Peptides against a protein of PDB entry 3QIS. Designs and how they scored, part 90

Target 1, 334 residues: chain A of PDB entry 3QIS
Amino acid sequence: PSLELSRREFVFENVKFRQLQKEKFQISNNGQVPCHFSFIPKLNDSQYCKPWLRAEPFEGYLEPNETVDISLDVYVSKDSVTILNSGEDKIEDILVLHLDRGKDYFLTISGNYLPSCFGTSLEALCRMKRPIREVPVTKLIDLEEDSFLEKEKSLLQMVPLDEGASERPLQVPKEIWLLVDHLFKYACHQEDLFQTPGMQEELQQIIDCLDTSIPETIPGSNHSVAEALLIFLEALPEPVICYELYQRCLDSAYDPRICRQVISQLPRCHRNVFRYLMAFLRELLKFSEYNSVNANMIATLFTSLLLRPPPNLMARQTPSDRQRAIQFLLGFLL

## One batch from the design tools (peptide; made by RFdiffusion4, then SolubleMPNN)

Design b2_p13_8_s1 (from b2_p13_8, 7 letters changed)
Fold by OpenDDE base, seed 1:
Parts: sequence; C-alpha cells; structure tokens
Structure b2_p13_8_s1 (fold): chain B 334 residues (1-334), chain A 13 residues (1-13)
Amino acid sequence: as target 1 above (334 residues)
Amino acid sequence: FLDEISEEMKKLY
C-alpha cells in the first residue's frame, strides 16, 4: 500500500486560547490495493497528538484512487492553556500517519502561541500591571517562579510581604477587576445574567481585549462579559479556593465561623479575589427582581468554578461533597 | 470592598 499526501508541514500562526484553527490536507491511495490509515502514538506517547491538536478523521479506509481530506484542528482549551502560557508546552508536534502493512508518513506541526491572562495563576496576574501580551516571555517565566515561591511562603506563614519590594502586587488581577467592575456597573439589571450564554465572537473579543489592553470598557454584551468571567475562573490553574483547602471547606460547610477561618488561610491574592467575587455576587443578588439571579443558582454555578475538587479527587466527588461545596459558598452569599 | 478595589485600580491606569 502507498499514500500520496498533498502536504506534510503545517504552521499554525498566532494560536490563541479558545480560537479554533484548521489546516487541511489530502491523502490519496496511489496504490492498487485498499489501505487502512491511522494516526499512531510516537514511542513513549499515549496519544497520537498533543491535547491541543486533533486530526479528523484520525483513521479510515481508502480504496484504490480514493482521496480523503484530513483536517488538523488546533484548539487551546482550559486543559492546555496553562502549559502553553508558561512555555512548558509549545505549538509543535509530529504526527505519525501509519499505513497498515505500509509506511509511516510524518507530519510536522509548528507555530506560535500568544499568551493569555486566561489560564495564568492569580499570583502571576497580581504581579502583571500591564497586559500579558506586553510582558516579555522571560519575565512571564520569572513571574511564575516568583508566584510559586510566594504561594509557598504564604502557606508556610514565614515571611510578611516585604512592603519594601519595588513593585507591590495588585490586590486582585486587573483582568478580574475589569470583568467584575464592568458587570457591577452595567449588568446588575441584566435579565437572565449568568443564565443566557454569550456570543462566541464577543467572547473572543473580550479575551483578546484583556490579553492586549486595559480597556475603558469591555466589548460585547453583558452576557458575554459574564460568561468571560466564568471562563476566566474555570481556566485558572489553581482555583480561587486553593486545592489544599478543598476538604476543609467541605468539612466546615455548615459552620459559618469555620468557613470564614478557612478563607482567611488562602494566599493573599486568592483571598482578595474570593472576597471581591463574593462582594460582587451579594450586590448582584440585591437586583434579583431585574436579573433573575438567586443565591442557589449563583452558589451552584460558582461552586464548580471556585471550589474545584483536587485532580486526584475529581473522579470521586459524591453528591454529598457537591452539596457541601454549595453550602460552603451559600454562607458567603446570604 | 468593591469600591476600594475599583479606586485602587483606577489610580494605576
């Protein structure tokens, strides 16, 4: 069996968070026998491609002189954004197109990723006074390392924040301030806020806006700005309530005093973001007659974002754990 | 707290 490939090199320029890019190529059976093709894992890989890449179709049969179009889809989700922002991963891969009883055909995937404030840690973002696209990649790495060290120092209660450091961190990320301040100013009376989905084009504009600028106004509808806040919280590598406190939140869910004590143990940026969000959501609940937002809806929605189970416990979350997590958050909304 | 954060952030931009 033999294949002819129309292209073997693919370049994905300016890959962004949640922006689908597609490159297509054709494969043709130039032999005289039917053939089966499949994308196969490289040596030591479990998957035929990186998590941000997909081939469609990834396998199939070709009759003699048959041609099929294959789409290579690049999509950076919440599951890939953090490792691409840090430069731990890159828009580079090699695909192995295997022909049964035939040859392997290698496809080279390359490109560049544009960093996003989405999927960046709260600690790093509190140190970024400028849009992430204005921050040199070298400084992003340093900010992530410093963020890790300060998280560890804050957890160990060892060092008071040296007020003498030349650049005081922000109390909250500017991106979450921009989103929440916009919603507070313009969306408190928005009917079905957090219930109506945003527009995908507007979400992309909001993401690009937050990554590249400090706007006077966020573009798009209130629904798109509200959904962008949810996407931002979901994409955080560490949730607003750190994984280390997850079980303690569940255990304290029915004791408001202990709940507040648990929150007081969060790293400063996480604690500030939590308090800021709770203040916003309590304000939003005052307008329930206009926005149709109620405490149970908000608690249910935001609990999955703010109080995520640690990765090792995700598969074991019980209905009781979920109810305790909701109850924990309700104690800050009521 | 909302206003406090907003006023602090507005001074930076």
Scores: peptide ipSAE 0.269, ipTM 0.902, DockQ to the pose 0.815
Fold by OpenDDE base, seed 2:
Structure b2_p13_8_s1 (fold): chain B 334 residues (1-334), chain A 13 residues (1-13)
Amino acid sequence: as target 1 above (334 residues)
Amino acid sequence: FLDEISEEMKKLY
């Protein structure tokens, strides 16, 4: 069996978080026999491609002189965004298109990723006084390393670095402030806030806006801005309530005094973000007559975002654990 | 606290 490929090199320019890109090529059976094709893993890989890449179709049959279009889809989800932001991974891959009883064909995937504030740590974002797209990639790496060390020091109750007044971190990420301040100003009376989904085009515009600028106003509907906040919180590499405190939050869920003590042990930026979000959500609840938002709905929604189980416990989360997590947040909303 | 954060962030403009 033999194939002809219309293209073997693919460049994905300016790949962004949650923005689907597609490149297409054709494969043609230029042989005299039917062939089966499949994308196969390289040696030591479990998958035929990186998590942000997909081929469609990834396998199939071709009769002699048959041609099929293959789509290479690049999509950076919350599961890939952090490693791309740090430069640990890149928009580079090699796909192996295998023919049964034939040869391998190599496809080169390349491109560039544009960093996002989505999927960046709270610690790093508190050190970024400019939009992430204005920050040199080398400095992003340094900020993540420094942020990790500062998180560890905070957890160990070590003396903070005597950072010069110019290097003092923000109390909360500017991106969270932009989202929350917008919602506070314009969305408190929004009917069905956090219940109506945003528009995908508006979400992309909001993400691009936060990555590239410090706007006076966030573009899009209040629903899109609200959903962008949820996406931001979901995409955090470390949730607002650090994984280390997850079990203690559940254990304390019915003791408001202990709940507050647990929150006080968060790293400074995480603690500030938590307090800021809880303050906003309490204000939003005052307008429940207008926005149809209630404490149980908000607690249920934000629990999955703010109080995520550690990856090793995710498969073991019980309905009781979920109820305790909701109860923990309710103690800050009421 | 909301106002405190807002006053800090206004310095970014």
Scores: peptide ipSAE 0.271, ipTM 0.900, DockQ to the pose 0.716
Fold by OpenDDE base, seed 5:
Structure b2_p13_8_s1 (fold): chain B 334 residues (1-334), chain A 13 residues (1-13)
Amino acid sequence: as target 1 above (334 residues)
Amino acid sequence: FLDEISEEMKKLY
């Protein structure tokens, strides 16, 4: 069997978090026999492509002189955003299009990624006084390394770092403040807040706004700003309640005094973000007659975002563990 | 606490 490919080189410029890009090409059976094609893993890979890439269709049959269109879709989700922000991964891949009883065809994928505050650690963001797109990539790497070292020192209760010439970090990320301050000012009376989805176009504008500027006002509806906060919390590489404290939160769920002691052991930025969000959500609950928001709905929604099981325990979360996690958060809302 | 954070963040403008 033999194929002709209309294109073999693909460039995806200015790839962003949650922004789908598509490139198309054609494959044609220029042989005299039917052929089966499939995208296959390279020798050392488990998948035919990186997590941010997809081919559609990824397999099929072609009769003699038949042609099919293949779409290459690039989409950076929460699962790929962190490794692309750090430069650990890049917009580069090689696809292997295999023919049964035939040869392999290689496709080259290349491009560039634009860093996002979404999928960046709370520790790194507390050190960023400017939008992430204004920060040099070399400085982003340094901020991530410094943030890891600060987290480890905070957990070990090591001696206060000599208040040397490092700029004092923010108490909370400016991106969280921009979202929460907007919702506090404009959304407390918004009917069905956190229950009505935002608009996808407005969500993209909010993400681009937070990555590139410090605006006086967040663009979009209150529903889009509320959903952007949920997306931000979901995309965090480590949840607001650190993985190391997950089991202790479940064990303490029915003792409000122990719950507060567990939260006091969080790294400074995580503890401040948790307290800031709980203060905002308690204010929002005062307007329940207007916004239809109640403590059980909020606790159920935010528990999955703030108190995630460690990756090694995700497949083992019981309904009892989920109920304990909700009860833990309820003790801060009531 | 909300107001304290807001007063700190106003220095970013």
Scores: peptide ipSAE 0.262, ipTM 0.897, DockQ to the pose 0.688
Fold by OpenDDE base, seed 3:
Structure b2_p13_8_s1 (fold): chain B 334 residues (1-334), chain A 13 residues (1-13)
Amino acid sequence: as target 1 above (334 residues)
Amino acid sequence: FLDEISEEMKKLY
């Protein structure tokens, strides 16, 4: 069996969070026998490609002289955004197109990723007074490393922030403020807020806006701005309530006094974001007659975003744990 | 707290 490939090198320029890019190529059976093709893992890999890449179709049959189009789809989800933002991973891969009883054909994937405030840590974003696209990639790495160290120091109740050498961090990320301040100003009377989905095009515009500017107004509908806030919270490498406090939140869920003590132990940026979001959501609940938003709906929605189980516990989350998590948030909304 | 944050963030403009 033999294949001819129309292309073997693919470049994905300016890859962004949640922006699908596609490159297509053709494979042709130039042999005289039917062949089966498949993308296969490399020797040390579990998957045929990185998590942000997909081939469609990834396998198939070709009759002699048959041709098929293959799409290479690049999509950076919440699962890949953080490692791409940090430069730990890159838009580079090698695909192995295997022909049954035939040869391997290597495809080179390359490109560049444009960093996003989505999937960036709260700690790094609090240090970032300019849009992320204005920050040199080298400085993004330093900001993440410094942010990790400051988080650890904060959790250990160690040394006060050395107020002297670096500019004072923001109390909350500017991106969260932009989203929440917009919603507070313009969306308090929005019917079905957080219940109606946004438009995908508007979501992309909002993401690009937050990555590239500090706007006076966020573009798009209130529903798109609301969903962008949800996406932002979902994409955080660590949830607003740090994983280390997850179990303590569940254990305290029915004691509002202990709940407040648990929140007081969050890193400063996480604690401020939590308090800011809870303050906003309590204001939003005052307009329930207009926006159809109630405490149970909000608690249910935001619990999955703010109080995520640690990765090692995700598969073990019980209905009781979920209910405790909801009760924990309800104690801050009521 | 909302107003306090808004006053701080207005300095970014």
Scores: peptide ipSAE 0.291, ipTM 0.907, DockQ to the pose 0.729

Design b2_p13_8_s2 (from b2_p13_8, 8 letters changed)
Fold by OpenDDE base, seed 3:
Structure b2_p13_8_s2 (fold): chain B 334 residues (1-334), chain A 13 residues (1-13)
Amino acid sequence: as target 1 above (334 residues)
Amino acid sequence: FLEEVSEEMKKLY
């Protein structure tokens, strides 16, 4: 069996969070026999591609002189955004197109990723006074490393932040402030807020806006701005309530005094974001007659975002654990 | 707290 490939090198320029890019190529059976093709893992890989890449179709049959179009789809989800923001991973891969009883054909994937405030840690964002696209990538790495060290110091109740040498961190990320301040000003009377989905095009505009600017007003509908806040919280590498406190939140869920004490143990940025979001959501609940938002709905929605189970416990989340997590948040909304 | 954060941020931007 033999294949002819129309292209073997693919460049994905300016890859962004949640922006699908597609490159297509053709494979043709120039042999005399039917052939089966498939993308196969490299010797040390479990998957045929990195998590942000997909081939469609990834396998198939070709009759002699048959041609098929293959799409290479690049999509950076919440699962890949953090490692791309840090530069730990890059838009580079090698695909192995295997022909059954034939040759391997190598495809080179390359490109560049544009960092996003989505998938960046709260600690790094509190140190980032300018839009992420204005920050040199080298400085992003340093900000993440410094943010990790400061998180650890804060959790250990160690030495006060050396107020002297570095610019004072923001109380909350500017991106969260922009989203929440917009919603507070313009969306408190919005019917079905957080219940109606936003528009995908508007979500892309909001993400790009937050990554590149400090706008006076966020573009798009209130629904799109609300969903952008949800996406932001979902994309956080660590949830607003740190994984280390997850079990303690569940254990305290029915004691509002202990719940407040658990939250007081969060790193400063996480604690401030939590308090800021809870303050916003309590204000939003005052307008329930207009926006149809109630405490149970909000608690249910935000629990999955703010109080995520640690990766090692995700597979074991019981309905009781979920109810305790909801009850924990209800104690801050009521 | 909402207003406090907004006032601090408005001084920066």
Scores: peptide ipSAE 0.390, ipTM 0.937, DockQ to the pose 0.828
Fold by OpenDDE base, seed 5:
Structure b2_p13_8_s2 (fold): chain B 334 residues (1-334), chain A 13 residues (1-13)
Amino acid sequence: as target 1 above (334 residues)
Amino acid sequence: FLEEVSEEMKKLY
C-alpha cells in the first residue's frame, strides 16, 4: 500500500490555554489495493501524540483513489498547562502515520506556547507583581524554583528566612484579587451565580486580560467572571488545600477547632487564598435571597476545587470521603 | 480581611 500526503509540517503559533487550534491535511491512496492507516506510538511512547494534541480520524480504511481529511487539533487543558508554563514541555511533536504492511510517514508538529497565570502555582503568582506575559521566561523558571523552596521551608517550620533583598510576596495572587474583588463589587445580587455557565468567548477574554494586564474592571458577564474563578482554581497544579493536608481535613471534618488548626498549617499563600475565598463566599451567602446561593451548593462546588485527593488516591475516593470533604468546607461557610 | 487585601493591592496598582 502507498499514501500521498498533502502536508507533513504543521506550525501552531501563539498557542494559549483553552484556545483550540486546528490544522487539516489530506491523505490519498495512490496505490491499487485498499489500505488501513493508523497513528502509532513512537518506540518509547505510550501514546501516538502528546496530551495537548489529537488527530481526527486517528485510524481508518482507504479504497484505491480514495481521499480523507485529517484534523490536527491543539488544545491546552488543565492537564498540560502547568508543564507548558514551566517550559518542561513545548509545542513540538512527531506523529507516525502507519500503513498496514506499508511504510511509516512522519509528521512534524512545531510552534510556541504563551504562558498563563492559569496552571501556575500560588507561590509563583504571589511573587509576580506584573502580568505573567510581562515576566521573562528565565524569571518564571527562577520563580517556580524559589516557590518550591519556600513551600518546603514553610512545611518544615524552618527558621524565618532572613528578610533579605527578596521583594515581599503578595498576600494573595493579583489574579485572584481581580476576580474576587469584581465579584464582591458587582455579583453579590446576581441571580444563579456559580450555577449559570459563562460564555466561552468571554472566558477567553478574561484569561487573556489576566495574562496580559491589570485591568480596572474584568470584561464579561458576572457568570463568566465567576466561571473564570472556578477554572483558575481547577487549573492550579496544587489545590488551595495542599495534598499533604487532604487526609487530615477528612479526619477533622466534624471538629471545627481541628479544621482551623489544619488550615493554619498551610503555606502562607495557600492559607491567605483559602481565608480570602471563605470571607468572599460568606459575604455572598448574606445575599442568598437575591442570588439563590446556599451553603450546601457552595460547599459541594468548591470542595472539588479546593480539596482535591492526591493523584495516587483519586481513583479510590469514596462517597464517605466526599461527604467528609464537604462537611470540612461547610465549617468555614456557616 | 477582604477590605485589607483590597487596600494593600490598591497601594501597588
Scores: peptide ipSAE 0.399, ipTM 0.938, DockQ to the pose 0.819
Fold by OpenDDE base, seed 1:
Structure b2_p13_8_s2 (fold): chain B 334 residues (1-334), chain A 13 residues (1-13)
Amino acid sequence: as target 1 above (334 residues)
Amino acid sequence: FLEEVSEEMKKLY
């Protein structure tokens, strides 16, 4: 069996969070026998491609002189954004197109990723006074390392923040301030806020706006700005309530005093973001007659974002754990 | 707290 490939090199320029890019190529059976093709894992890989890449179809049969179009889809989800922001991963891969009883055909994937404030840690973002696209990549790495060290220092209760030498971190990320301040100003009376989905084009504009600028006004509908806040919280590498406190939140869910004590143990940036969000959501609940937002809806929605189970416990979350997590958050909304 | 954060941020931008 033999294949002819129309292209073997693919370049994905300016890959962004949640922006689908597609490159297509053709494969043709230039042999005289039917052939089966499949994308196969490289040596030591479990998957035929990186998590941000997909081939469609990834396998199939070709009759003699048959041609099929294959789409290479690049999509950076919440599951890939953090490792691409840090430069731990890159828009580079090699695909192995295997022909049964035939040859391997290598496809080279390359490109560049544009960093996003989405999927960046709260600690790093509190140190970023400028849009992430204005921050040199070298400084992003340093900010992530410093953020890790500061998280560890804060958890160890060791050193008071030496207020003297480095630029004082923001109380909350500017991106979450921009989103929440916009919603507070313009969306408190918005009917079905957090219930109506945003527009995908507007979500992309909001993401690009937050990554590249400090706007006077966020573009798009209140629904798109509200959904962008949810996407931001979902994409955080560490949830607003750190994984280390997850079980303690569940255990304290029915004791409002202990709940407040648990929140007081969060790193400063996480604690500030939590308090800021709770203050916003309590304000939003005052307008429930206009926006149709109620405490149970908000608690149910935001609990999955703010109080995520640690990765090792995700598969074991019980309905009781979910109810305790909701109850924990309700104690800050009521 | 909402207003406090907003007023601090507005001084920076």
Scores: peptide ipSAE 0.376, ipTM 0.935, DockQ to the pose 0.820
Fold by OpenDDE base, seed 2:
Structure b2_p13_8_s2 (fold): chain B 334 residues (1-334), chain A 13 residues (1-13)
Amino acid sequence: as target 1 above (334 residues)
Amino acid sequence: FLEEVSEEMKKLY
C-alpha cells in the first residue's frame, strides 16, 4: 500500500486559549490495493498526538484512487493552557500516519502559542501589572517559578514580603478585578446572571481583551462577562482554595469559625481573591429580585470552581462531599 | 473590600 499526502508540514500561527484552528490535507491511495491508515503513538507516547491536537478522521480505509480529507484541529483547553503558558509545552508535534503493511508518514506540526491570563497562576498574575501579552515569555517563566517559591514560603512562614514598593504584588489579579468590577457595575440587575450562557464569540473577545489590554470596559454581554469569570476560575492551575486545604474545608463546613480560619491559611493572593469574590457574590445576592440569583445556586455553581477536589481525590468525591463543599461556601454568602 | 481593591487598581491604571 502507498499514500500520497498533499501536505506534511502544518503551521498553526497565533494559537490562543479556546480558539479552534483547523488545517486540512488530503491523503490519496496511489496504490493498487485497499489500505488502512491510522495515526499511531510514537515510542513512549500513550497517544498519537498532544492533548491540544486532534486528527479527524484519525483512522480509515481507502480504496485504490480514493482520497480523504483529514482535518488537524488545534484547540487549547483548560487542560493544556497552563503548560503552554509556561512554555513547558509548545505548539510542536510529530504525527505518525501508519499504513497497515505499509510505511509510516511523518507530519510536522509547528506554530506559536500566545500566552493567556487564563490558566496562569494567581500568584504569577498578582505580579503581572501589565497584560500577559506585554510580558516577555522569559519573564513569565521567572514569574511562575518565583510565584511557586513564594506560595511555598507563605504556607510555611508568614514572612512579610519585604519587596520594594515597585515589586509589591497586586492584591488580586487585574483580570479578576476587571471581570468582577464590570459585573458589579453593570450586571447586578441582569436577569438570569450566571444562568444564561455567554456567546462564544464574545467569550473569545473577552479573553483576547484581558490578555492584551486593560480596558475601561469589557466587551460583550453581562452573560459573556459572567461566563468568562467562570472560565477563568475553572482554568486556574491551582483553584482559589488551594488543594491542600480542600479536606479541611469539607471538615469545617458546618463551623463558620473554623471555615474562616481555614481561609486565613490560604496564600495571600488566593485569600484575597476568595474574599473579593465572596464580597462580590454577597452584593449580587442583594439584587436577587432583579437577577433571579440565590445563595444556593451561587454556592452550587462556585463550589465546583473554587473548591475543586485534588486530582487524586476527584474520582472519589461523594454527594456528601459536594454538599459539605456547598455548605462551606454558603457560610460566606449568607 | 470591593471598593478598596477598586481604588487601589484605579491608582495603577
Scores: peptide ipSAE 0.397, ipTM 0.937, DockQ to the pose 0.812

